# Designs tried in a protein design run: peptides against a protein of PDB entry 1BH9. Part 10

Target 1, 89 residues: chain A of PDB entry 1BH9
Amino acid sequence: FSEEQLNRYEMYRRSAFPKAAIKRLIQSITGTSVSQNVVIAMSGISKVFVGEVVEEALDVCEKWGEMPPLQPKHMREAVRRLKSKGQIP

## One batch from the design tools (peptide)

Design b1_p14_1_s3 (made by RFdiffusion4, then SolubleMPNN; from b1_p14_1, 10 letters changed)
Fold by OpenDDE base, seed 5:
Structure b1_p14_1_s3 (fold): chain B 89 residues (1-89), chain A 14 residues (1-14)
Amino acid sequence: as target 1 above (89 residues)
Amino acid sequence: SELVQRAMEELSRV
């Protein structure tokens, strides 16, 4: 990794969804209480999902010959590409 | 990517 990539990874690694918020969100969907393990698992999956979208967006930005920060157009194109690859529904 | 790989490894420990 470049220094910039390492810095981005550290920021990503330190980011987290608040457990209470995730728990409430899941419960609002399921209508039932969920365990701590479910909250942790869903938080992890969500973080991975965000990471994949951001990585694809960074790739789009680079391929378009542009520089960070990411813009909405990069995120939209990233989602489109991930859908075309079958990585997201 | 290595970033996603590390995140998946962390998730696997749950």
Scores: peptide ipSAE 0.027, ipTM 0.600, DockQ to the pose 0.051
Fold by OpenDDE base, seed 2:
Structure b1_p14_1_s3 (fold): chain B 89 residues (1-89), chain A 14 residues (1-14)
Amino acid sequence: as target 1 above (89 residues)
Amino acid sequence: SELVQRAMEELSRV
């Protein structure tokens, strides 16, 4: 890792979704209560998903010859590319 | 990627 990549990884590693918010969100979709383990699992999956999108967006930004910070257009293009690759539905 | 892989490894340890 470069220093920049290491810093991003450390910030990513320390980031977390609020458990209560995730629980409420899941329950709003499923229509039923979920266990703490389900919340933890879903939080982890979501964190990985966000990480993949952000990484792709950083690649987009670089390939477009642009400088940080990331903009909505980078995120939208990242999602498009990941869908095209079959990495996300 | 290396970043995602390391993140997944960290998550798997929790």
Scores: peptide ipSAE 0.028, ipTM 0.597, DockQ to the pose 0.054
Fold by OpenDDE base, seed 1:
Structure b1_p14_1_s3 (fold): chain B 89 residues (1-89), chain A 14 residues (1-14)
Amino acid sequence: as target 1 above (89 residues)
Amino acid sequence: SELVQRAMEELSRV
């Protein structure tokens, strides 16, 4: 890792979704109450997913010869590429 | 995907 990559990773590592918000979101979809363990698991999976999309978007930005910050066009292209690779549905 | 790999490793410890 470069220093910049380490800094990004550190901020990513320290970031977290509010548990209450995730719980409410899941319950709005399932229509039933969910356990704390389900909230923890879904929060973790969601965080990893965001990481994958952002990492792909950074790669897109670099390959296009552009500089940060990420723009919506990078995010859209990242999602398209990840779908094409079969990494996301 | 080094960033994601490290995140997955941390998640696996929980």
Scores: peptide ipSAE 0.025, ipTM 0.567, DockQ to the pose 0.053
Fold by OpenDDE base, seed 3:
Structure b1_p14_1_s3 (fold): chain B 89 residues (1-89), chain A 14 residues (1-14)
Amino acid sequence: as target 1 above (89 residues)
Amino acid sequence: SELVQRAMEELSRV
């Protein structure tokens, strides 16, 4: 990794979803209460998903010859590409 | 989505 890539990764590693918000979101979908472990598991899965999308979006941005920050068009294209590759459903 | 719902159902069994 370049220093810039390492810095992005460190920022990603330190980021986290608010547990209370995730809990409320899950419960709004399932209609039932969920345990702390479920919140932790779902938060982890969500973080991995977001990380994959952002990584792909950064690649899209670079390949399009554009500079940060990421824009909605990069995120949309990233999702499209990941779906096409079968990396996300 | 259906996939998210199924994942949540599986996790709720833990």
Scores: peptide ipSAE 0.026, ipTM 0.580, DockQ to the pose 0.037

Design b1_p14_1_s4 (made by RFdiffusion4, then SolubleMPNN; from b1_p14_1, 10 letters changed)
Fold by OpenDDE base, seed 1:
Parts: sequence; structure tokens; C-alpha cells
Structure b1_p14_1_s4 (fold): chain B 89 residues (1-89), chain A 14 residues (1-14)
Amino acid sequence: as target 1 above (89 residues)
Amino acid sequence: DELVQRAMEEYSRV
């Protein structure tokens, strides 16, 4: 793996949603209080989802022979491809 | 899912 890939991995690994913010967001949607475990589960799933989309977008960028940074067109194409593969709804 | 599990473990730790 390249240094750039390693750096992206480390940044991704260290990234996290603030628990309080996620809790507030979920509660704004559900209208009721949620447990710590729900916040943890939803945060984890969300992080994985974002990671998969970004990874696909990076692949799109590379396949198109383009260089970073990622642009909206890469993100849109990534989502389309993931849907086509059945990886996201 | 292994990736989800790893992410949940990180959030559990923090």
C-alpha cells in the first residue's frame, strides 16, 4: 500500500461522530430517547457506510484517470455503482 | 459484518 493509502486509512480509523450529536439527531427523528447502544450501533453503521462510499468514489476517480480531490461527480457515480452492485439501497 | 463490528468496537471504546 502507498503512503497516501495508509494515511487515508489512519484518518478514517481515527474519525468518529460525536456521540452527543448522533444521539440528538436520532432523537430528533424518532421523537424519543435512545440508549447508548443504539447510538454506538448507528454510529458504527454510518461510519462504515461513509467509508464504503468514499472508497468507491476514489476507485471511480482512479478509473476515470483523474486526480484528487474527489468531486461531486465521483460521489454521484460511486453511489450509482454501489446501488447497481446491491451494496446500498 | 466484520467492518461494522470493528467500527462499533471503536465507538464502544471512546
Scores: peptide ipSAE 0.089, ipTM 0.738, DockQ to the pose 0.053
Fold by OpenDDE base, seed 2:
Structure b1_p14_1_s4 (fold): chain B 89 residues (1-89), chain A 14 residues (1-14)
Amino acid sequence: as target 1 above (89 residues)
Amino acid sequence: DELVQRAMEEYSRV
């Protein structure tokens, strides 16, 4: 990996959703209380999901011959590609 | 999933 890729990965690794916000969001959807372990698991899954979308968007940006930062059009195309690959619903 | 496991471990430490 390049230094730029390593720096981006490190920033991603250190990023986190606020646990209280995730707990409230899940409870608003499920209509019932959730455990700390459920919040941790859902937060982890969500972070992986976002990471996969961003990684695909970076690939789209590169393939289109464009430079950072990522734009909404890259994110939309990334989602389409991931859906076509069956990687997301 | 290894990536999910790594993420859960990170959130468990915070």
Scores: peptide ipSAE 0.093, ipTM 0.744, DockQ to the pose 0.054
Fold by OpenDDE base, seed 4:
Structure b1_p14_1_s4 (fold): chain B 89 residues (1-89), chain A 14 residues (1-14)
Amino acid sequence: as target 1 above (89 residues)
Amino acid sequence: DELVQRAMEEYSRV
């Protein structure tokens, strides 16, 4: 890792979705209450998903010869590439 | 997935 990559990873590791907010969001979709374990699992999967998209977007930005911060065009291209590789649905 | 497992463990702690 470069110093910049390490700093980004540290910020990612420290980031988290508020459990109450995730619980409310899931319940708004399912129409019924969900357990703490479901909130934990969904939060973990969601964080990994966001991390993979951001990592791909940073790669896109670099390959296009551009500098941070990431722009919507990088995120859109990242999602397209991840879908084509079968890494996300 | 190992990365998913690690993330779940972090959320379990908080």
Scores: peptide ipSAE 0.083, ipTM 0.740, DockQ to the pose 0.052
Fold by OpenDDE base, seed 5:
Structure b1_p14_1_s4 (fold): chain B 89 residues (1-89), chain A 14 residues (1-14)
Amino acid sequence: as target 1 above (89 residues)
Amino acid sequence: DELVQRAMEEYSRV
């Protein structure tokens, strides 16, 4: 791994969704109250999902011969590729 | 998934 990859991983690891915001979002979808454990689980899954999409988008950016920061076109292509690979629904 | 588990552990500490 390069130093840049390690730095990105550290930044990713330190990032987090506000629990209260996630709780409100889930409840707006489910229509019922959710437990703290559900918030933690959904936050963890969401973080992993975002990480996988961003990693694929960085790969797209590199393969297109472009430089960061990521643009919407990289994110859209990343989602298409991950769906094609069966890595996301 | 190990990665999901690690993420959940981080959220549990916050």
Scores: peptide ipSAE 0.096, ipTM 0.741, DockQ to the pose 0.053

Design b1_p14_2 (made by RFdiffusion4)
Fold by OpenDDE base, seed 2:
Structure b1_p14_2 (fold): chain B 89 residues (1-89), chain A 14 residues (1-14)
Amino acid sequence: as target 1 above (89 residues)
Amino acid sequence: SEAFTEMFTEYAEA
């Protein structure tokens, strides 16, 4: 891995969603309280999902011959591609 | 997956 890739990975690894916010969000959708383990699981899944989208967006940016930072158009294209691949619904 | 395991461990330890 390049230094740039390593730095991005480190920042990604250290990032986290606030547990309280995730809990509130889940409860707003489910209409019922959730356990700490559910919050942890959902937080992890969400982080992985965001990581996959960002990784795809970086690939899009590179393939378009553009330089960071990522723009909304890269994110939109990433989502489109991931949907096309069946990676996300 | 390994990614999921790492994420869950991180949150569990926090």
Scores: peptide ipSAE 0.035, ipTM 0.666, DockQ to the pose 0.049
Fold by OpenDDE base, seed 5:
Structure b1_p14_2 (fold): chain B 89 residues (1-89), chain A 14 residues (1-14)
Amino acid sequence: as target 1 above (89 residues)
Amino acid sequence: SEAFTEMFTEYAEA
């Protein structure tokens, strides 16, 4: 891995969704209280999901011969590609 | 995957 890749991974690894915010969001959808384990699971899945989208967007950016930071067009194309691969609905 | 396990562990320990 390049130094740039390692730095990006470190920044990603250190990022996190606030548990309280995730809990409130889930409860706003379900209409009932949720356990800590549900918050942990949903937080983890959400972070992985964001990571996969960003990773695909970075790949798009590179394949288009462009440089970061990512732009909305990269994110939109990433989502389209992930849908075509069946990785997201 | 390792990504899921690592992520869940991080939140569980926080």
Scores: peptide ipSAE 0.036, ipTM 0.672, DockQ to the pose 0.049
Fold by OpenDDE base, seed 3:
Structure b1_p14_2 (fold): chain B 89 residues (1-89), chain A 14 residues (1-14)
Amino acid sequence: as target 1 above (89 residues)
Amino acid sequence: SEAFTEMFTEYAEA
């Protein structure tokens, strides 16, 4: 890995969703309270998902000959590509 | 996935 890739990975690894926010979001959808384990699981899955989308978006940005920071158009295209690859529903 | 496992571990320890 390049130094840039390592730095990006370290920032990604250190990032986290606030548990309270995740809990509230889930409960707003389910209409009922959720356990701590559910919050942990959903937080982890969400982080992985965001990481995959961002990585794809960075690839899109590069392929379009553009430079960071990522823009909404990169994120939208990333989602489209991941859907076409069957990586996300 | 190792990344996935690491994330769960991190959240569990928080």
Scores: peptide ipSAE 0.034, ipTM 0.661, DockQ to the pose 0.049
Fold by OpenDDE base, seed 1:
Structure b1_p14_2 (fold): chain B 89 residues (1-89), chain A 14 residues (1-14)
Amino acid sequence: as target 1 above (89 residues)
Amino acid sequence: SEAFTEMFTEYAEA
């Protein structure tokens, strides 16, 4: 891995969704209270999802011969590619 | 419990 890639991963690893916000979101969808473990699991899945999208977006940015930071056009293209690969619904 | 967090972190690193 490049130094830049390692630095991005470190920032990613330290990032987190607010537990309270995730809990409220889940409960708004399920219509009932959820356990702490469910919140943790969903937070983790969400974090992994964001990571995968960002990774694909970085690949798009590089393939287009452009430099960081990522722009909305990179994110949109990343989502499109991940859908075509069946990685996300 | 942070079991799920650890599991997903491992997945992300793989």
Scores: peptide ipSAE 0.034, ipTM 0.648, DockQ to the pose 0.061

Design b1_p14_2_s1 (made by RFdiffusion4, then SolubleMPNN; from b1_p14_2, 7 letters changed)
Fold by OpenDDE base, seed 2:
Structure b1_p14_2_s1 (fold): chain B 89 residues (1-89), chain A 14 residues (1-14)
Amino acid sequence: as target 1 above (89 residues)
Amino acid sequence: SEALEEMLQKYANL
C-alpha cells in the first residue's frame, strides 16, 4: 500500500458515529428501544457501508481522470453504480 | 461480515 492508501485506511478505521445519534435513528425506524449491542452492531454495519461507497467514489474519480478530493458528483455516481451492481438497495 | 472481510483483506496488503 501507498502512504496515501494507508492514511485513508487509518482515518477510516478510527472513524465512528456518535452512539446517541445512531440509537435515536434506529429507534425512529423501529419504533422501539434498542440495546447497546444493537447500536454497536448497526454502527459497524453503517461504517462498512460508508466505506464501500467511498471506495466506489474513489474509483469513479479515478475513472473520470480526476484528482482528489472527492466531490458530491463522485459520491452520487458511486451510489448509482452500486445500485446498478445490486450492492446496495 | 463478508463486506468487512473484503475491506480488511484489501487493506492487508501493506
Scores: peptide ipSAE 0.030, ipTM 0.602, DockQ to the pose 0.057
Fold by OpenDDE base, seed 3:
Structure b1_p14_2_s1 (fold): chain B 89 residues (1-89), chain A 14 residues (1-14)
Amino acid sequence: as target 1 above (89 residues)
Amino acid sequence: SEALEEMLQKYANL
């Protein structure tokens, strides 16, 4: 990894979804209360998912010869590519 | 998505 890649990864590692917000979101979908462990698990899975999308979007941005910050078009293309590769549903 | 698959497998029994 380059220093820039490492820095991005460190920022990613340190990022987290607010537990209360995730809990409320899950409960709004399920219609029932959820445990702390469910919130932790869903937060972790969601973070991995977001990380993969952002990584793909950064690759798209670079391949298009564009500079940061990421734009909605990069995110949309990233999702399309990941779906095409069967990496996300 | 190896990392995602590992997470899903780890918490499959939730």
Scores: peptide ipSAE 0.052, ipTM 0.688, DockQ to the pose 0.037
Fold by OpenDDE base, seed 1:
Structure b1_p14_2_s1 (fold): chain B 89 residues (1-89), chain A 14 residues (1-14)
Amino acid sequence: as target 1 above (89 residues)
Amino acid sequence: SEALEEMLQKYANL
């Protein structure tokens, strides 16, 4: 792995969604209050999901013979591929 | 809430 790849991974590993923002978002969807444990679980799931999408986008970028940084076209193609694979709804 | 349920179902076994 390159230094750039390691740096990206480290930034990802240290990143986190603000709990208050996640709580508000979930409650806007469910229409009811949610527990702290639900917020923690959803935050973790969301982080993993973002990681999977970014990983797929990096793969798209490489397969197209292009170099980082990721562009909107890579993200759109990544989502399309993940849907095609049945990995996301 | 349906979208939330789908996400929970997919990632519950991670």
Scores: peptide ipSAE 0.054, ipTM 0.671, DockQ to the pose 0.050; fails the geometry check
Fold by OpenDDE base, seed 4:
Structure b1_p14_2_s1 (fold): chain B 89 residues (1-89), chain A 14 residues (1-14)
Amino acid sequence: as target 1 above (89 residues)
Amino acid sequence: SEALEEMLQKYANL
């Protein structure tokens, strides 16, 4: 890891979705209340998902011969590539 | 990634 990569990882590691918002979102879909564990699990999955997209976007940025910060075009291409690879639905 | 797969596995058990 470079210092930049470590910095990004630390920021990523410390990031979190608001539990209340996630709970409300899930409940809006399920139609019923959900446990704290469900909120934690879904938050974790979502965080990992975002991480994977960002990682792919960084790869896209590099392959295009560009430098960070990431732009919307990198994120869109990342999602497209992950779908084509069957890594995300 | 492996981490994503593990989390998805947990989701499937909910």
Scores: peptide ipSAE 0.059, ipTM 0.693, DockQ to the pose 0.039

Design b1_p14_2_s2 (made by RFdiffusion4, then SolubleMPNN; from b1_p14_2, 7 letters changed)
Fold by OpenDDE base, seed 5:
Structure b1_p14_2_s2 (fold): chain B 89 residues (1-89), chain A 14 residues (1-14)
Amino acid sequence: as target 1 above (89 residues)
Amino acid sequence: SAALEEMLQQYAEL
C-alpha cells in the first residue's frame, strides 16, 4: 500500500462516533433505552459501513481520473455500485 | 432489549 493509503487508514482507524450521539439516535429509533454494549456494537458496525462506502467512493474517484477530496457525486456513485453488488441494501 | 443486543452481536461477529 502507498503512504497515502496508510495515512487514510490511520485516519479511519482513529475515527469514532460520539457515544452519546449514537445512544440518542438509537433510542430515538427504538423508543427505549439501550445498553452501553449496544452503543459500542452499533458504533462499530456503523464505522465499518462508512468505511466501505468511502473505500468504494475512493475507487470511483480514481477510476474517473479525479483527485481527492471526495465529492458528493463520488459518494452517490459508490452507494449505487455497492447496491448493485448486493453489498448494501 | 435482549433481542436487539443479540442481533447486534451477530453482526459484530461478521
Scores: peptide ipSAE 0.046, ipTM 0.681, DockQ to the pose 0.038
Fold by OpenDDE base, seed 1:
Structure b1_p14_2_s2 (fold): chain B 89 residues (1-89), chain A 14 residues (1-14)
Amino acid sequence: as target 1 above (89 residues)
Amino acid sequence: SAALEEMLQQYAEL
């Protein structure tokens, strides 16, 4: 791995969704109170999902012959591709 | 689950 890849991974690793915000979001959707473990699990799944979207967006950027930083068009295309691949609903 | 799919949909609407 390159130094840049490691730096990006560390930034990703240190990032997190606020637990309170995730709890509120889940409860707004489910209509019921959720446990701390559910919040932790959903936070983890969400973080992995965001990581996969960003990775796909970087691939899109490269395939279009463009350079970072990522733009909204890359993110939109990434989501379309992931849906097409059946990786996200 | 439906709840997970709805949360994921928020990100898919980028």
Scores: peptide ipSAE 0.026, ipTM 0.586, DockQ to the pose 0.077
Fold by OpenDDE base, seed 2:
Structure b1_p14_2_s2 (fold): chain B 89 residues (1-89), chain A 14 residues (1-14)
Amino acid sequence: as target 1 above (89 residues)
Amino acid sequence: SAALEEMLQQYAEL
């Protein structure tokens, strides 16, 4: 890893979704209350998912010869590529 | 997945 990549990873590693917000979001979708363990699991999966999308978007940005910050077009292309690879349903 | 396990552990410790 470059220093930039390490710094990005550390910032990512330290980031987290607020449990209360995730709980409310899940409950808004399911219509029922969820346990703390479900919130933890869903939060973890969501963080990994976001990380994978952002990583792909950064790769897209670089391959297009563009500079940060990431733009919506990079995110859309990232999702398209991940879907094409079967990494996203 | 090691990444998933690490993230799950992070939230479990909060």
Scores: peptide ipSAE 0.052, ipTM 0.699, DockQ to the pose 0.049
Fold by OpenDDE base, seed 4:
Structure b1_p14_2_s2 (fold): chain B 89 residues (1-89), chain A 14 residues (1-14)
Amino acid sequence: as target 1 above (89 residues)
Amino acid sequence: SAALEEMLQQYAEL
């Protein structure tokens, strides 16, 4: 655990999806209005999902003998691996 | 959240 990693995780922890955008997105799918709690929950799940993908991507990067920053190829491979492992649909 | 905390903990172990 490095200082750089700590800083990155702090930034991640503080990050959030715009509630209005998430609300609109959900409503476009459900066809009905949603509560703030639904928006918060979905935003949280989405944030965790992004985190999990990034975590896997970092693992991919390491296994490939490469160094950060992450590249699109790492993210794509991460998603592929997570699907293969059944961690995401 | 617990999920976020767990995820961050995993990152901390890297």
Scores: peptide ipSAE 0.026, ipTM 0.569, DockQ to the pose 0.067

Design b1_p14_2_s3 (made by RFdiffusion4, then SolubleMPNN; from b1_p14_2, 7 letters changed)
Fold by OpenDDE base, seed 2:
Structure b1_p14_2_s3 (fold): chain B 89 residues (1-89), chain A 14 residues (1-14)
Amino acid sequence: as target 1 above (89 residues)
Amino acid sequence: SSALEEMLEQYANA
């Protein structure tokens, strides 16, 4: 990793979804209460997903010959590419 | 997902 990549990784590693917020969100969608294990699992999967989207968006930004910060167009293109690769539905 | 794309579109147009 470059120093910049390491710094981004450290920020990512230290970030977290608040458990209470995730629990409320899931329950608002499912219409029923969820266990702590479900919250932990969904939090982890969500964090990985966000990381993968951001990584793809950074690749898009670079391939377009542009500089940070990421813009909505990079995120939109990242999602398109991940769908094309079959990595997200 | 369509939901994610919708959120990104809303963000881009805000």
Scores: peptide ipSAE 0.022, ipTM 0.526, DockQ to the pose 0.086
Fold by OpenDDE base, seed 3:
Structure b1_p14_2_s3 (fold): chain B 89 residues (1-89), chain A 14 residues (1-14)
Amino acid sequence: as target 1 above (89 residues)
Amino acid sequence: SSALEEMLEQYANA
């Protein structure tokens, strides 16, 4: 990887969703309390999901000959492509 | 994704 790519990876690796916020979100959907392990697992799944979408969006941006920062159109196209590839529902 | 699979397994066992 380039140093820039490595830096992005490190930022991604160190990033995390606040546990309390995730817990509240899950509880708002399920209507009941959830365990700490469920929050940890869901946080990890969410991080992977966001990472995959952002990676695809960066690829879209590059292929369209555009420069960062990412725009909503890149994110929307990324989701469409990932769905088309069967990588996300 | 291997990372996603690991997280799903953690979720299933929680």
Scores: peptide ipSAE 0.037, ipTM 0.662, DockQ to the pose 0.037
Fold by OpenDDE base, seed 4:
Structure b1_p14_2_s3 (fold): chain B 89 residues (1-89), chain A 14 residues (1-14)
Amino acid sequence: as target 1 above (89 residues)
Amino acid sequence: SSALEEMLEQYANA
């Protein structure tokens, strides 16, 4: 990995959704209290999802011969590609 | 991804 890639990875690795906020969000949808494990699992799934989309978007950006930061067009194309591949519902 | 699958499994078992 390049230094830039490593830096991005470290930033990603260190990032996290606020647990309390995720809990509130889930509970607002479910209408009932959720366990800590549910919050952790949902947070992890969300982080993985975001990571996959961003990774695809970075690939799009590179393939288009462009440089970061990512723009909405990269994100839209990333989602489109992931959907076409059946990786996102 | 495998990571997503693992997290889904964790969710299912929560």
Scores: peptide ipSAE 0.036, ipTM 0.658, DockQ to the pose 0.038
Fold by OpenDDE base, seed 5:
Structure b1_p14_2_s3 (fold): chain B 89 residues (1-89), chain A 14 residues (1-14)
Amino acid sequence: as target 1 above (89 residues)
Amino acid sequence: SSALEEMLEQYANA
């Protein structure tokens, strides 16, 4: 891995969704209270999901000969590519 | 999914 890749990974590794926000979001959908463990699990799953999308978007950005930061067009294209590869619904 | 793409569009335009 390049130094740039390692740096991006470190930023990703240290990032996390606020527990309170995730809890409120889930509860707004389910209509019922959720446990802390559910919040932790959903936070982790969400982080992985976002990471996959961002990774694909970075690849798109590079293949288009562009430089960060990521733009909406990169994110949209990333989602399309992940769908075509069957990685997301 | 198309739903995810739609959500990303909303985020981008917020």
Scores: peptide ipSAE 0.023, ipTM 0.545, DockQ to the pose 0.084; fails the geometry check

Design b1_p14_2_s4 (made by RFdiffusion4, then SolubleMPNN; from b1_p14_2, 7 letters changed)
Fold by OpenDDE base, seed 5:
Structure b1_p14_2_s4 (fold): chain B 89 residues (1-89), chain A 14 residues (1-14)
Amino acid sequence: as target 1 above (89 residues)
Amino acid sequence: SKALEEMLKKFAEA
């Protein structure tokens, strides 16, 4: 992998959703309190989801012959492609 | 993905 790819991965690896925000979001949907473990699990799943979308968007950007930063059009196309592949609902 | 699968397992155990 290139140094650029490694740098992007490191930034991704170190990123995290605030626990309090995730907890509030889940509780707003479920209507009941959730445990810390549920928050941790959901945070991880959400991070993986975002990572996969961003990875696809970067691929779209490259294939279109464009340079970073990612734009909304890349994200929209990424979601479309992932849905087409059945990787996301 | 493998990462997603692992997270789902953790979720199921929580």
Scores: peptide ipSAE 0.031, ipTM 0.619, DockQ to the pose 0.037
Fold by OpenDDE base, seed 1:
Structure b1_p14_2_s4 (fold): chain B 89 residues (1-89), chain A 14 residues (1-14)
Amino acid sequence: as target 1 above (89 residues)
Amino acid sequence: SKALEEMLKKFAEA
């Protein structure tokens, strides 16, 4: 791995969704109170999802012959591609 | 959206 890849991974690893916000969001959808373990699990899944979208967006950026930072057009295309691949609903 | 809602409900019920 390159130094840049490692740096991006560390920034990703250190990032997190606020637990309280995730808890409120889940409960607003389910209509039921959820445990701390559910919040942790959903936070992890959400983080993985964001990571996969960003990774796809970086691939789009490269394939278009462009350089970082990522732009909204890369993110939009990434979502389209992931849907096409069946990786996201 | 419906699929996500169903998944979240499964987690909440566990």
Scores: peptide ipSAE 0.029, ipTM 0.604, DockQ to the pose 0.035
Fold by OpenDDE base, seed 2:
Structure b1_p14_2_s4 (fold): chain B 89 residues (1-89), chain A 14 residues (1-14)
Amino acid sequence: as target 1 above (89 residues)
Amino acid sequence: SKALEEMLKKFAEA
């Protein structure tokens, strides 16, 4: 890792989705209450997903010869690439 | 997914 990559990783590692917010979001989508274990599982999956998308977007930004910060176009391209690789539905 | 793409589009247009 470069110093910048390490710093980003540490910030990512320390970040977390609030359980209450995730619970409310899931329930708003499903229309039914969910257990604490479902919230924990969904929180973990979501964090991994966000990390993978951001990592791909950073790669896109670099390959396009552009400088941070990430822009919506990088995120869109990242999603497109991940879909082509079969890493995102 | 289609849903994610739509959200990203909305974000870009905001």
Scores: peptide ipSAE 0.021, ipTM 0.514, DockQ to the pose 0.084
Fold by OpenDDE base, seed 3:
Structure b1_p14_2_s4 (fold): chain B 89 residues (1-89), chain A 14 residues (1-14)
Amino acid sequence: as target 1 above (89 residues)
Amino acid sequence: SKALEEMLKKFAEA
């Protein structure tokens, strides 16, 4: 891996979602309250998901001949591509 | 999935 990849991974490894924010986000989707265990589990899954989407979005950005920082359009395209590859539902 | 896309949108807008 390149130095840039290692640096990104280190930042990713140390990052975490605030539980309260995740709880609110889940509840905005489900329409009902969720348990602490659900928040913990979803936080972990979400971290993995975001990591995969960001990696794909960086690839999209590069393929489009653009430079970081990532924009919403890169994220939307990344999701579309990951769906097409069957990597996300 | 639709749910993941909605969550991603909310994340991106935060």
Scores: peptide ipSAE 0.026, ipTM 0.577, DockQ to the pose 0.105; fails the geometry check

